# Peptides against a protein of PDB entry 5VJI, part 58

Target 1, 62 residues: chain A of PDB entry 5VJI
Amino acid sequence: NTLVVLHKSGLLEITLKTKELIRQNQATQAELDQLKEQTQMFIEATKSRAPQAWAKLQASLT

## One batch from the design tools (peptide; made by RFdiffusion4, then SolubleMPNN)

Design b2_p25_1_s1 (from b2_p25_1, 21 letters changed)
Fold by OpenDDE base, seed 4:
Structure b2_p25_1_s1 (fold): chain B 62 residues (1-62), chain A 25 residues (1-25)
Amino acid sequence: as target 1 above (62 residues)
Amino acid sequence: SSAAELAKKEAELQQLLAEIDAQLA
């Protein structure tokens, strides 16, 4: 049947690998976005010297 | 048997395709 053909041809493996790569890419992008946000909070904390800004940064790092 | 093994593999593949569809929904 079609499923067997997909498996034997390697297409299913490619599909599953692609799905996993998409998932990994999304996870990496989320980490990158978090780092960008933390960087912004750090910049703001250094500029304002406000305890609130440092507290916000601390919360993001925990 | 070969037929039984094939049936099991077909079921596994069907499940994997269902999971893919669920992720794309």
Scores: peptide ipSAE 0.076, ipTM 0.663, DockQ to the pose 0.011
Fold by OpenDDE base, seed 2:
Structure b2_p25_1_s1 (fold): chain B 62 residues (1-62), chain A 25 residues (1-25)
Amino acid sequence: as target 1 above (62 residues)
Amino acid sequence: SSAAELAKKEAELQQLLAEIDAQLA
């Protein structure tokens, strides 16, 4: 049986670990994307004195 | 091992994979 062979060879463990790493990478990437967006809003808020820009930034930090 | 033991191990591994997939979903 292929599944039993994969388990004994260690390939099953590698496969499962790879899936977990992919999931963790996706979660980290989402956090990174959020930080990038917040950074952009911060830059825009500093360039203008418009209260709406600061309000938008504040809303993103919740 | 016997054919019955091998079948049992197959079922156990399949169950483990299903549980892990559910946790990662």
Scores: peptide ipSAE 0.080, ipTM 0.673, DockQ to the pose 0.010
Fold by OpenDDE base, seed 1:
Structure b2_p25_1_s1 (fold): chain B 62 residues (1-62), chain A 25 residues (1-25)
Amino acid sequence: as target 1 above (62 residues)
Amino acid sequence: SSAAELAKKEAELQQLLAEIDAQLA
């Protein structure tokens, strides 16, 4: 069957590893996106001196 | 025959690769 062929060919291990790498890449990208958003909020907070902007930044860090 | 079995296994492998490609697309 397909699973047996996959296992015997070595592709099962490769497939599982690839899936894990994709997962890790997605997680890293999400963290990067979050950091970029936080950076933007920080920039806005420093520019505006508005307490609301600092509140938004603080909320994003919790 | 062994040739027929090999051909079947190759076809199954090809199908699996196609499915993987589709999922990664």
Scores: peptide ipSAE 0.071, ipTM 0.638, DockQ to the pose 0.010
Fold by OpenDDE base, seed 5:
Structure b2_p25_1_s1 (fold): chain B 62 residues (1-62), chain A 25 residues (1-25)
Amino acid sequence: as target 1 above (62 residues)
Amino acid sequence: SSAAELAKKEAELQQLLAEIDAQLA
């Protein structure tokens, strides 16, 4: 069947590795997006000098 | 038989794929 052919050709290993890399990329992208959001909140807090902005930043880091 | 051996190998590969998928979930 298709699975046996993929295994014998080496494509099964490549397919599974590709799936893992896609998953890792998605996880890393999520972490990056979180860091970008936290950075933006930090910038806004420094500009506004309002306690509410600093409280929002603190909540995001906890 | 060759057919029986192939069926066993197919089952082994299916099990391996399931285990890997579980680790990647």
Scores: peptide ipSAE 0.081, ipTM 0.671, DockQ to the pose 0.010

Design b2_p25_1_s2 (from b2_p25_1, 20 letters changed)
Fold by OpenDDE base, seed 3:
Parts: C-alpha cells; structure tokens; sequence
Structure b2_p25_1_s2 (fold): chain B 62 residues (1-62), chain A 25 residues (1-25)
C-alpha cells in the first residue's frame, strides 16, 4: 500500500510539511509584494507632490 | 520471472511518485 509506505518511510510527513511550507511561502510572498507596491506608491507620492498620488497611496493603506 | 518482478517494482515506484505529486498539488 502506497500510503503505508509513505507513512512508514516518513515521506508522508515530509510531503505534508512541504505543502504547508509552500502555502506559507505563498502567503508571505503576497504580503511582500503588497509591501513593495505600497513602498513604490509612497516613493511616487513623495516625488510627484500630486494630490492624486497621495490619495492613491491612502487608498492602498486602508 | 525476474523481469516481471522488476516491472512490478517499477510500477510501485511510479505509483509512489504519483501519490507524492498528488499531495504536492
């Protein structure tokens, strides 16, 4: 039985842990990407002095 | 036969790999 072999060898635990790590990595990457985007909007807002740029930044932070 | 035994083992390994892929998906 494949499941038994996976379990007894420890590969099932490793596989499930890997899935969880992939999920966590994806979530962390999404947060990182959001932060990068917000940082870029902040930089652009400080450079442009345009009210719409600040409004865009504010909207992203809500 | 030895050939049949080897083919059986090959199939078992392929099934194991397929299960790993399924769990990773």
Amino acid sequence: as target 1 above (62 residues)
Amino acid sequence: SEKAALEKKKKELQELLAEIDKQLA
Scores: peptide ipSAE 0.062, ipTM 0.580, DockQ to the pose 0.009
Fold by OpenDDE base, seed 1:
Structure b2_p25_1_s2 (fold): chain B 62 residues (1-62), chain A 25 residues (1-25)
Amino acid sequence: as target 1 above (62 residues)
Amino acid sequence: SEKAALEKKKKELQELLAEIDKQLA
């Protein structure tokens, strides 16, 4: 059957590894986006000195 | 026939490719 062919050819292992790498890439990208957002909020907080900006930054770090 | 056998194998390979696409989705 198809699964047996995938397994014997080694493509199943490659497919599963590829899926895992895609997942890891997505997770890393999400973390990077979060860091970018936090960095921007930090920059805005330092520029404005407004309590609202610092509160927003604090909320992002929790 | 040989032609039928080749068509069968082609179909099997296409199904295998479809399964790979499914796993990557």
Scores: peptide ipSAE 0.065, ipTM 0.588, DockQ to the pose 0.009
Fold by OpenDDE base, seed 5:
Structure b2_p25_1_s2 (fold): chain B 62 residues (1-62), chain A 25 residues (1-25)
Amino acid sequence: as target 1 above (62 residues)
Amino acid sequence: SEKAALEKKKKELQELLAEIDKQLA
């Protein structure tokens, strides 16, 4: 059957590994996006002397 | 017949590819 063929050919483990790598990539991308957002908030905080901007940044770091 | 055998193998390969696509979805 299909599963047996995939297993014997080695494609099953490759497929499963690929799925895992995609998941890890998505997680890493999410962390990167968060860092980008935090960086933007930092930039805004430095441009503004309003305490609200710094409060927003602090909240993002919790 | 040889033609029938080839068609069978073609179908099997297509099913295999479809299964891979499903696993990656």
Scores: peptide ipSAE 0.053, ipTM 0.572, DockQ to the pose 0.009
Fold by OpenDDE base, seed 2:
Structure b2_p25_1_s2 (fold): chain B 62 residues (1-62), chain A 25 residues (1-25)
Amino acid sequence: as target 1 above (62 residues)
Amino acid sequence: SEKAALEKKKKELQELLAEIDKQLA
């Protein structure tokens, strides 16, 4: 069957590895987005005299 | 015939590609 052909050809291993790489890429992208958000909060905190901006930044780093 | 054999191989390849797409979804 198709599964046997995929296994014997080595394509099953490649497919599973590709799925894992996609998952890891998504996780890395999420971490990058979080860092971008934290950076933005830092920028806003440095521009603001309001203590709320610093509190928000501190909360994001916990 | 040779044509029939080629069509069979084409269909088999298409089935493999469809399975790959399914696994990646």
Scores: peptide ipSAE 0.061, ipTM 0.566, DockQ to the pose 0.010

Design b2_p25_1_s3 (from b2_p25_1, 19 letters changed)
Fold by OpenDDE base, seed 5:
Structure b2_p25_1_s3 (fold): chain B 62 residues (1-62), chain A 25 residues (1-25)
Amino acid sequence: as target 1 above (62 residues)
Amino acid sequence: SAAKELEARKKELQELLKQIDEQLA
């Protein structure tokens, strides 16, 4: 079957590592998106002087 | 031959994979 062929050819290792790299890239992208959102909330909090904006930022950091 | 070409490509990909692992360590 296909799995046996991939293993014996040495391509299974490459396939599995590629999948892991894709997963790591997706995780890093998610962290980056979260940081961007937190940065936006920080900017809005500093501009508004409203306690509600600071509360929203604090909630996002938990 | 086709077999030799396949082995050459496999080794190239495995070397690239090793380089990526070293950069991520």
Scores: peptide ipSAE 0.035, ipTM 0.509, DockQ to the pose 0.014
Fold by OpenDDE base, seed 3:
Structure b2_p25_1_s3 (fold): chain B 62 residues (1-62), chain A 25 residues (1-25)
Amino acid sequence: as target 1 above (62 residues)
Amino acid sequence: SAAKELEARKKELQELLKQIDEQLA
């Protein structure tokens, strides 16, 4: 079957590693997106000086 | 042969994966 062929050819290892790398990439991308969002909130808070903007930023950091 | 070519490609890909792992570690 396909699984046996993949294992014997060494491609199963490559497939599984690729899946893991995709997972790690997704996690890293999520962290990056969060940082970008937090940065934007920080910039907006500094510009507006509105207490609610700072509260929003604080909430995002916790 | 096809078998030798497949093994060569497998080794190449596995080496690339090793390099990626080293970069991520």
Scores: peptide ipSAE 0.036, ipTM 0.521, DockQ to the pose 0.014
Fold by OpenDDE base, seed 1:
Structure b2_p25_1_s3 (fold): chain B 62 residues (1-62), chain A 25 residues (1-25)
Amino acid sequence: as target 1 above (62 residues)
Amino acid sequence: SAAKELEARKKELQELLKQIDEQLA
């Protein structure tokens, strides 16, 4: 069957590794986006000195 | 031949995967 052929050719290993790398890339991108958001909230909190801005930042860190 | 080309492509992809793993380590 197709699975046996992929395994014997070494392409199954490549396929599985590629899928794992895609997953890792997505996870890293999500962490990066979160950090960007937290950084922006920090900048806004320092500028406004408003309690609601600091509360929003605190909520993002929990 | 098609078989030779497939083997060459396989080795190329495996080398790229090795390089990516080294970058991620």
Scores: peptide ipSAE 0.034, ipTM 0.506, DockQ to the pose 0.014
Fold by OpenDDE base, seed 2:
Structure b2_p25_1_s3 (fold): chain B 62 residues (1-62), chain A 25 residues (1-25)
Amino acid sequence: as target 1 above (62 residues)
Amino acid sequence: SAAKELEARKKELQELLKQIDEQLA
C-alpha cells in the first residue's frame, strides 16, 4: 500500500518532518506578528503621551 | 502493451504524489 511504499522509500520520514517544520514555522510566524504589533504599539505609546496608549501596550503584554 | 503499462505506472505515481500532497496539507 501507499504507506508501506512511503516508509520504504524514506519519503514518509521526510513528509512527517516537513509537516512538523510547517507547524513550527506557523507558530514562529505568529510570534513574529505579535512582536511586530507590540513594537508598533510601543512606538505609538512613545509618540503619544496619552495613558490609554500605554494601557493598550500593557494589555498586549499580559 | 508497453504503452499501456507505462500509462498505468504514470497514473500510479500521480496517485502517490496526490496522497503526499494531502499529507502535507
Scores: peptide ipSAE 0.039, ipTM 0.507, DockQ to the pose 0.010

Design b2_p25_1_s4 (from b2_p25_1, 18 letters changed)
Fold by OpenDDE base, seed 5:
Structure b2_p25_1_s4 (fold): chain B 62 residues (1-62), chain A 25 residues (1-25)
Amino acid sequence: as target 1 above (62 residues)
Amino acid sequence: SAEEALKQKQQELEQLLAEIDKQLA
C-alpha cells in the first residue's frame, strides 16, 4: 500500500521531518518577531524619555 | 472492480494524509 511504499522509499520520514522543521521555523519566527518588537520599543523609549514608553518596554519583557 | 480498487486506494491515501496532519499538529 501507499504507506508501505512511502516508508520504504524514505519519503514518509522526509515528509514528517519537513513538517516538523516548518513548525520549528514558525516558532523561531515568532520569537524573532517578538525580539524585533522589543527592539522597536527600546528605540522609542530612548528617543522620547517618556515614562509611558519605558513602561511599555518593561511590560514586554515580562 | 477497478473502480472499487481505486476508491480503496483513495481512502488509504486520505488516511495517510490525515495521519501526517496529526503528526504536524
Scores: peptide ipSAE 0.033, ipTM 0.569, DockQ to the pose 0.010
Fold by OpenDDE base, seed 4:
Structure b2_p25_1_s4 (fold): chain B 62 residues (1-62), chain A 25 residues (1-25)
Amino acid sequence: as target 1 above (62 residues)
Amino acid sequence: SAEEALKQKQQELEQLLAEIDKQLA
């Protein structure tokens, strides 16, 4: 069947590896986006010196 | 027939692709 052919050709392994890499890339991108947001909050907190800005940053880290 | 066999393989491929899409979603 098709699955057997994919396995023998190596395409199944490539497909599964690709799926895993996509998953890892998505997770890494999410972490990167979070870090960017936290960095922005940090910058804003340092500028304003307002307790609520630091509280917001702290909440994002917990 | 050869045409039917090809159609069956096409259907199997489509099902596999659908499963891959489901796993990637």
Scores: peptide ipSAE 0.028, ipTM 0.555, DockQ to the pose 0.010
Fold by OpenDDE base, seed 2:
Structure b2_p25_1_s4 (fold): chain B 62 residues (1-62), chain A 25 residues (1-25)
Amino acid sequence: as target 1 above (62 residues)
Amino acid sequence: SAEEALKQKQQELEQLLAEIDKQLA
């Protein structure tokens, strides 16, 4: 069957690795986006004297 | 026919890939 052919050819391993790399890339991108958002909140907090800006930053770090 | 056999194998491959995606989700 198809699974056996993929396994014997080595393509199954490549396919699984490729799918895992795509998943990890998506997870890393999400972490990067979170860091970017936290950085923006930090910038806003430093520019503002409003306690709400610092509260938002603190909440994002929990 | 040969064409039908190829379509069947393609469907089996698509099902396998879908299962892989499910396991890595």
Scores: peptide ipSAE 0.037, ipTM 0.555, DockQ to the pose 0.011
Fold by OpenDDE base, seed 1:
Structure b2_p25_1_s4 (fold): chain B 62 residues (1-62), chain A 25 residues (1-25)
Amino acid sequence: as target 1 above (62 residues)
Amino acid sequence: SAEEALKQKQQELEQLLAEIDKQLA
Protein backbone atom coordinates (compact mmCIF):
# COMPACT_ATOMS: atom_id res chain seq x y z
CA ASN B 1 0.00 0.00 0.00
CA THR B 2 0.97 3.67 -0.21
CA LEU B 3 2.06 3.88 3.42
CA VAL B 4 4.40 0.91 3.03
CA VAL B 5 5.91 2.39 -0.12
CA LEU B 6 6.43 5.76 1.54
CA HIS B 7 8.01 4.09 4.55
CA LYS B 8 10.42 1.96 2.52
CA SER B 9 11.44 4.86 0.29
CA GLY B 10 12.28 7.06 3.26
CA LEU B 11 9.79 9.70 2.18
CA LEU B 12 7.56 9.08 5.18
CA GLU B 13 10.38 9.99 7.56
CA ILE B 14 11.20 13.09 5.54
CA THR B 15 7.54 14.09 5.41
CA LEU B 16 7.07 13.68 9.14
CA LYS B 17 10.29 15.56 9.89
CA THR B 18 9.30 18.38 7.56
CA LYS B 19 5.89 18.71 9.15
CA GLU B 20 7.47 18.73 12.60
CA LEU B 21 9.91 21.45 11.57
CA ILE B 22 7.02 23.53 10.29
CA ARG B 23 5.26 23.09 13.62
CA GLN B 24 8.41 24.07 15.51
CA ASN B 25 8.83 27.10 13.31
CA GLN B 26 5.28 28.20 14.07
CA ALA B 27 5.84 27.70 17.80
CA THR B 28 9.09 29.67 17.70
CA GLN B 29 7.38 32.46 15.80
CA ALA B 30 4.65 32.61 18.43
CA GLU B 31 7.26 32.90 21.18
CA LEU B 32 9.04 35.62 19.24
CA ASP B 33 5.80 37.54 18.80
CA GLN B 34 5.12 37.26 22.52
CA LEU B 35 8.59 38.57 23.32
CA LYS B 36 8.09 41.46 20.91
CA GLU B 37 4.82 42.34 22.61
CA GLN B 38 6.41 42.18 26.05
CA THR B 39 9.27 44.37 24.86
CA GLN B 40 6.82 46.94 23.52
CA MET B 41 4.92 46.99 26.80
CA PHE B 42 8.21 47.47 28.64
CA ILE B 43 9.10 50.40 26.41
CA GLU B 44 5.69 51.98 26.93
CA ALA B 45 5.92 51.48 30.69
CA THR B 46 9.32 53.18 30.89
CA LYS B 47 8.11 56.09 28.77
CA SER B 48 4.83 56.83 30.52
CA ARG B 49 5.53 55.86 34.15
CA ALA B 50 1.79 55.16 34.29
CA PRO B 51 0.78 52.46 36.79
CA GLN B 52 -1.57 50.88 34.28
CA ALA B 53 1.29 50.40 31.83
CA TRP B 54 3.35 48.56 34.43
CA ALA B 55 0.31 46.50 35.41
CA LYS B 56 -0.14 45.50 31.79
CA LEU B 57 3.51 44.48 31.56
CA GLN B 58 3.23 42.46 34.77
CA ALA B 59 0.20 40.64 33.43
CA SER B 60 2.12 39.69 30.28
CA LEU B 61 4.93 38.13 32.33
CA THR B 62 2.72 35.91 34.47
CA SER A 1 -13.38 -2.51 -9.76
CA ALA A 2 -11.45 0.64 -10.53
CA GLU A 3 -13.85 2.61 -8.37
CA GLU A 4 -13.27 0.32 -5.43
CA ALA A 5 -9.50 0.51 -5.93
CA LEU A 6 -9.62 4.30 -5.87
CA LYS A 7 -11.75 4.20 -2.75
CA GLN A 8 -9.20 1.97 -1.06
CA LYS A 9 -6.34 4.29 -2.01
CA GLN A 10 -8.27 7.27 -0.71
CA GLN A 11 -8.73 5.46 2.58
CA GLU A 12 -4.99 4.74 2.74
CA LEU A 13 -4.22 8.41 2.18
CA GLU A 14 -6.63 9.41 4.93
CA GLN A 15 -4.93 6.96 7.26
CA LEU A 16 -1.56 8.47 6.38
CA LEU A 17 -2.86 11.96 7.15
CA ALA A 18 -4.19 10.72 10.48
CA GLU A 19 -0.77 9.30 11.31
CA ILE A 20 0.89 12.60 10.45
CA ASP A 21 -1.52 14.43 12.73
CA LYS A 22 -0.76 11.92 15.48
CA GLN A 23 2.98 12.53 15.20
CA LEU A 24 2.45 16.30 15.35
CA ALA A 25 0.18 16.20 18.40
Scores: peptide ipSAE 0.039, ipTM 0.579, DockQ to the pose 0.010

Design b2_p25_2_s1 (from b2_p25_2, 16 letters changed)
Fold by OpenDDE base, seed 3:
Structure b2_p25_2_s1 (fold): chain B 62 residues (1-62), chain A 25 residues (1-25)
Amino acid sequence: as target 1 above (62 residues)
Amino acid sequence: DLEKKLQEGQQLLEQLQEQEKKLKA
């Protein structure tokens, strides 16, 4: 069957590995996006010097 | 569910890799 052929050819392993790499990439991207957001909050806190902005940043880090 | 499919794929991949490792040993 097709599954057996894909396994024997190595394409199944490649496909499954690719899917896992996509998953890992997505997780890393999410962490990067979080860091970008935290950086933006830091920038806003330094610009405004408002206690609320620092409180917001602190809350995001907890 | 994409996450479920990815988890299933990862488990299957690990099983296949272990089998390949045993065959090459």
Scores: peptide ipSAE 0.054, ipTM 0.566, DockQ to the pose 0.019
Fold by OpenDDE base, seed 2:
Structure b2_p25_2_s1 (fold): chain B 62 residues (1-62), chain A 25 residues (1-25)
Amino acid sequence: as target 1 above (62 residues)
Amino acid sequence: DLEKKLQEGQQLLEQLQEQEKKLKA
């Protein structure tokens, strides 16, 4: 059957490993996106010198 | 947080390997 063919060819193992790598990549990308957002808030806080901007940044870091 | 996600990833990998063994049996 198809499963036996996938097993013998090694594609099953590759598929499972690839799935995990994709998941790890997505998790890392999510952390990167969060860091980018925090960086933007930091830039805005430094530009505005407004307490509200700093408060917003502080809230994002908690 | 990153370390936690790495640990979760490792656990998932182990689960996948276990599933692979079941499929190969």
Scores: peptide ipSAE 0.035, ipTM 0.529, DockQ to the pose 0.026
Fold by OpenDDE base, seed 5:
Structure b2_p25_2_s1 (fold): chain B 62 residues (1-62), chain A 25 residues (1-25)
Amino acid sequence: as target 1 above (62 residues)
Amino acid sequence: DLEKKLQEGQQLLEQLQEQEKKLKA
């Protein structure tokens, strides 16, 4: 059947691996986005004399 | 979700690989 053909051709394995890579990429991207946001808050905190900016950053790290 | 489908696919792949080994033996 079609499933057996896909398996024997290697396409099924490639498809599964591709899905896994997409998942990993999404997870990594989420971490990067979080880091970017935290970096921005850090920059803003360093430019500000307002303690609220530091509080906001600290809250984001928890 | 994607992870669930991946797991289901992986299990199926493993089953097929086992069958393939039997056919090649």
Scores: peptide ipSAE 0.062, ipTM 0.639, DockQ to the pose 0.015
Fold by OpenDDE base, seed 1:
Structure b2_p25_2_s1 (fold): chain B 62 residues (1-62), chain A 25 residues (1-25)
Amino acid sequence: as target 1 above (62 residues)
Amino acid sequence: DLEKKLQEGQQLLEQLQEQEKKLKA
């Protein structure tokens, strides 16, 4: 059957490991995106000199 | 924390490997 073929070919193990790597990559990407957003808020706060922009940045860091 | 996520990922991988062994049995 299909499961036996997947097992013998090694594709089952590759599939499971690939799924985990995708998950880890997604988690890392989310952290990167968060850092990018925080950086942008910092830039905007610096430019505007408005307390609201600093408050937004502060909220993102907490 | 990246290290925490990596550890969680390793644990998940081990669980998947154990499930794979059960499927192969």
Scores: peptide ipSAE 0.036, ipTM 0.535, DockQ to the pose 0.025

Design b2_p25_2_s2 (from b2_p25_2, 15 letters changed)
Fold by OpenDDE base, seed 2:
Structure b2_p25_2_s2 (fold): chain B 62 residues (1-62), chain A 25 residues (1-25)
Amino acid sequence: as target 1 above (62 residues)
Amino acid sequence: SLEEKLKELQQLLEQLQQQEKQLQE
């Protein structure tokens, strides 16, 4: 059957591995985006020197 | 995107499996 052919050809393994790599890349990208946002809040907190900005940053890290 | 193409491939595989099942019945 088609599934057996895909398995024996190696295409199934490549497909599954590629899906996993895409998943890992998406997870890493999400972490990176979060870090970028936190960095921006840190920059704003240092510029404003307002306690509200630091409170916002602290809330984001919790 | 590659992800979309992989989804299309998965759907095609499912369709072919269903067709093979129907031919065996």
Scores: peptide ipSAE 0.042, ipTM 0.556, DockQ to the pose 0.014
Fold by OpenDDE base, seed 3:
Structure b2_p25_2_s2 (fold): chain B 62 residues (1-62), chain A 25 residues (1-25)
Amino acid sequence: as target 1 above (62 residues)
Amino acid sequence: SLEEKLKELQQLLEQLQQQEKQLQE
């Protein structure tokens, strides 16, 4: 069948590896986005010197 | 994108598998 042909050609392995790399990239991007957000909250907390801004930052780190 | 092309390949594979199943019935 077609799946067997894909396996024998090596295309299935490449496809599965590509899917895994995409997943890892998405996970890394999510972590990076979270770090960017936390960094922004830190900057805002240092500028405002308001207790609520620090509380918001602390909540994001839990 | 690469992800879109991968999805297209997956859809094509599923279609071919369904056709093979129908021929075996």
Scores: peptide ipSAE 0.039, ipTM 0.551, DockQ to the pose 0.015
Fold by OpenDDE base, seed 4:
Structure b2_p25_2_s2 (fold): chain B 62 residues (1-62), chain A 25 residues (1-25)
Amino acid sequence: as target 1 above (62 residues)
Amino acid sequence: SLEEKLKELQQLLEQLQQQEKQLQE
């Protein structure tokens, strides 16, 4: 059984762990991207001093 | 990408598992 061999060799575990790490990395990257976007909106709000920019930022934080 | 290769590996394993199951039946 090839699957059994892969399991016993440890390759299956490594593969599954790698997939999980990739998933976690993607999730973290998504959060980072969101934070970057919020930061950009904050920067724009501070520069423009426009109420709509602050409203947009506030909406993003909700 | 690595993710794509891992998906390919997973698909291969699933195929092999199905083949083995068919041989056991």
Scores: peptide ipSAE 0.042, ipTM 0.564, DockQ to the pose 0.015
Fold by OpenDDE base, seed 1:
Structure b2_p25_2_s2 (fold): chain B 62 residues (1-62), chain A 25 residues (1-25)
Amino acid sequence: as target 1 above (62 residues)
Amino acid sequence: SLEEKLKELQQLLEQLQQQEKQLQE
């Protein structure tokens, strides 16, 4: 049984751990990208006197 | 990349599992 061999070799554990690390990395990257976008909107809102820029920022924080 | 290699490993595993299934039929 391939699954049994995979488990006994330790490769299954490594694979599952690797998948989890990849997931965590992707989640962290998504948060970072969101923060970058929010930062940009904040900068634009501070430069602009237009209420639309502030509305856009507010929407992103909701 | 690590992700690509992991995908390759997963594909290989699926192929092996399919082969085992075929041998049992």
Scores: peptide ipSAE 0.036, ipTM 0.531, DockQ to the pose 0.015

Design b2_p25_2_s3 (from b2_p25_2, 18 letters changed)
Fold by OpenDDE base, seed 4:
Order: structure tokens, then C-alpha cells, then sequence
Structure b2_p25_2_s3 (fold): chain B 62 residues (1-62), chain A 25 residues (1-25)
């Protein structure tokens, strides 16, 4: 059947590995976006010196 | 993108699987 052919040809393994790499890339991108957001909150906290800005940053780091 | 290419491949695979089922039916 088609699944057996894909497995024997190696295409199934490549497809599954590609899907996993896409997943890892998405996870890394999410972490990067979070770091960017935290960096922005840090910048705003240092500029404003407002307790609420520091509280917001602290909440994001916990 | 890689995701789009993979999606196109998956669509092709589904078409082939449907053809296989038609041959077996």
C-alpha cells in the first residue's frame, strides 16, 4: 500500500522529521517572541520607573 | 515556504491514497 511504499522509500521518515523540525522552529519562534516582549517591558520599566511596569515585567518572568 | 510545500505534498499524498482506495473498491 501507499504507506508501505512511503516507508520503504524513506519519504515517510523525511516527512515526519520535517514536521518535527517545523514544530521545533515554531516553539523557538514563540520563545523568541516572548523574549522580545520581555525586553520591551524591561525597557519600558527602566524608562518609566513606575511600579506597575516592574510588576508587569516580574509577572512575565515568573 | 517549507510548510506550504509540505502541505502540497500532503495533498498529493491524499489524492494518491484516494486513487488506491478506488482501485481496491
Amino acid sequence: as target 1 above (62 residues)
Amino acid sequence: SLEAQLQEYQQLLQQLQQQEQQLKA
Scores: peptide ipSAE 0.039, ipTM 0.522, DockQ to the pose 0.015
Fold by OpenDDE base, seed 3:
Structure b2_p25_2_s3 (fold): chain B 62 residues (1-62), chain A 25 residues (1-25)
Amino acid sequence: as target 1 above (62 residues)
Amino acid sequence: SLEAQLQEYQQLLQQLQQQEQQLKA
């Protein structure tokens, strides 16, 4: 059947692996975006005299 | 999407299998 052919040809494995790589890439991108946001909050906190800026940074790290 | 691509490949393989059966008949 089609599933057997897909499996034997390696196409199924390639497709599933590609899907997993896409998922991992999305997860990595999300982590990068979070780090960028935290960095920005850190910059703002260092420039600000307002304690709220530091509170926001602390909240992002927890 | 990749799922859509997989579906297209599956459709193609089904067609090829059908052709193979016709050649053996």
Scores: peptide ipSAE 0.052, ipTM 0.585, DockQ to the pose 0.012
Fold by OpenDDE base, seed 5:
Structure b2_p25_2_s3 (fold): chain B 62 residues (1-62), chain A 25 residues (1-25)
Amino acid sequence: as target 1 above (62 residues)
Amino acid sequence: SLEAQLQEYQQLLQQLQQQEQQLKA
């Protein structure tokens, strides 16, 4: 059947691996976006003498 | 996107599998 053909040809494995890579990429991108946001808050905190900016950054790290 | 292409492929696969089952029945 089609499933057997896909498995034997290796296409099924490639498809499943691709899906996994996409998932990992999405997770990595989410972490990167979070880091970017934290970096921006850090920059703003360094530019400000307001304790609130530092508090906001601290909250983001929790 | 790659995700969309994969989804389309999976849908096609499901259709083919359904067709195969109908022919075997």
Scores: peptide ipSAE 0.046, ipTM 0.546, DockQ to the pose 0.014
Fold by OpenDDE base, seed 2:
Structure b2_p25_2_s3 (fold): chain B 62 residues (1-62), chain A 25 residues (1-25)
Amino acid sequence: as target 1 above (62 residues)
Amino acid sequence: SLEAQLQEYQQLLQQLQQQEQQLKA
């Protein structure tokens, strides 16, 4: 059947692996975006003596 | 999407299988 052919041809494995890699990439990208945002908040907090900036940073780390 | 591409490949394989079946008949 079609599934057997896809499996034997290697296409199924490639497709499933690609899907998993995309998932992992998306997860990594989300973490990277979060880190970038936290970095920006840290920069803003260091540039000002306003407690609001530090509070915002603290909130992002909880 | 990958799902759409997979569907296209599946359809192609089905067509080939159908042709093979016709040749064997």
Scores: peptide ipSAE 0.049, ipTM 0.572, DockQ to the pose 0.012

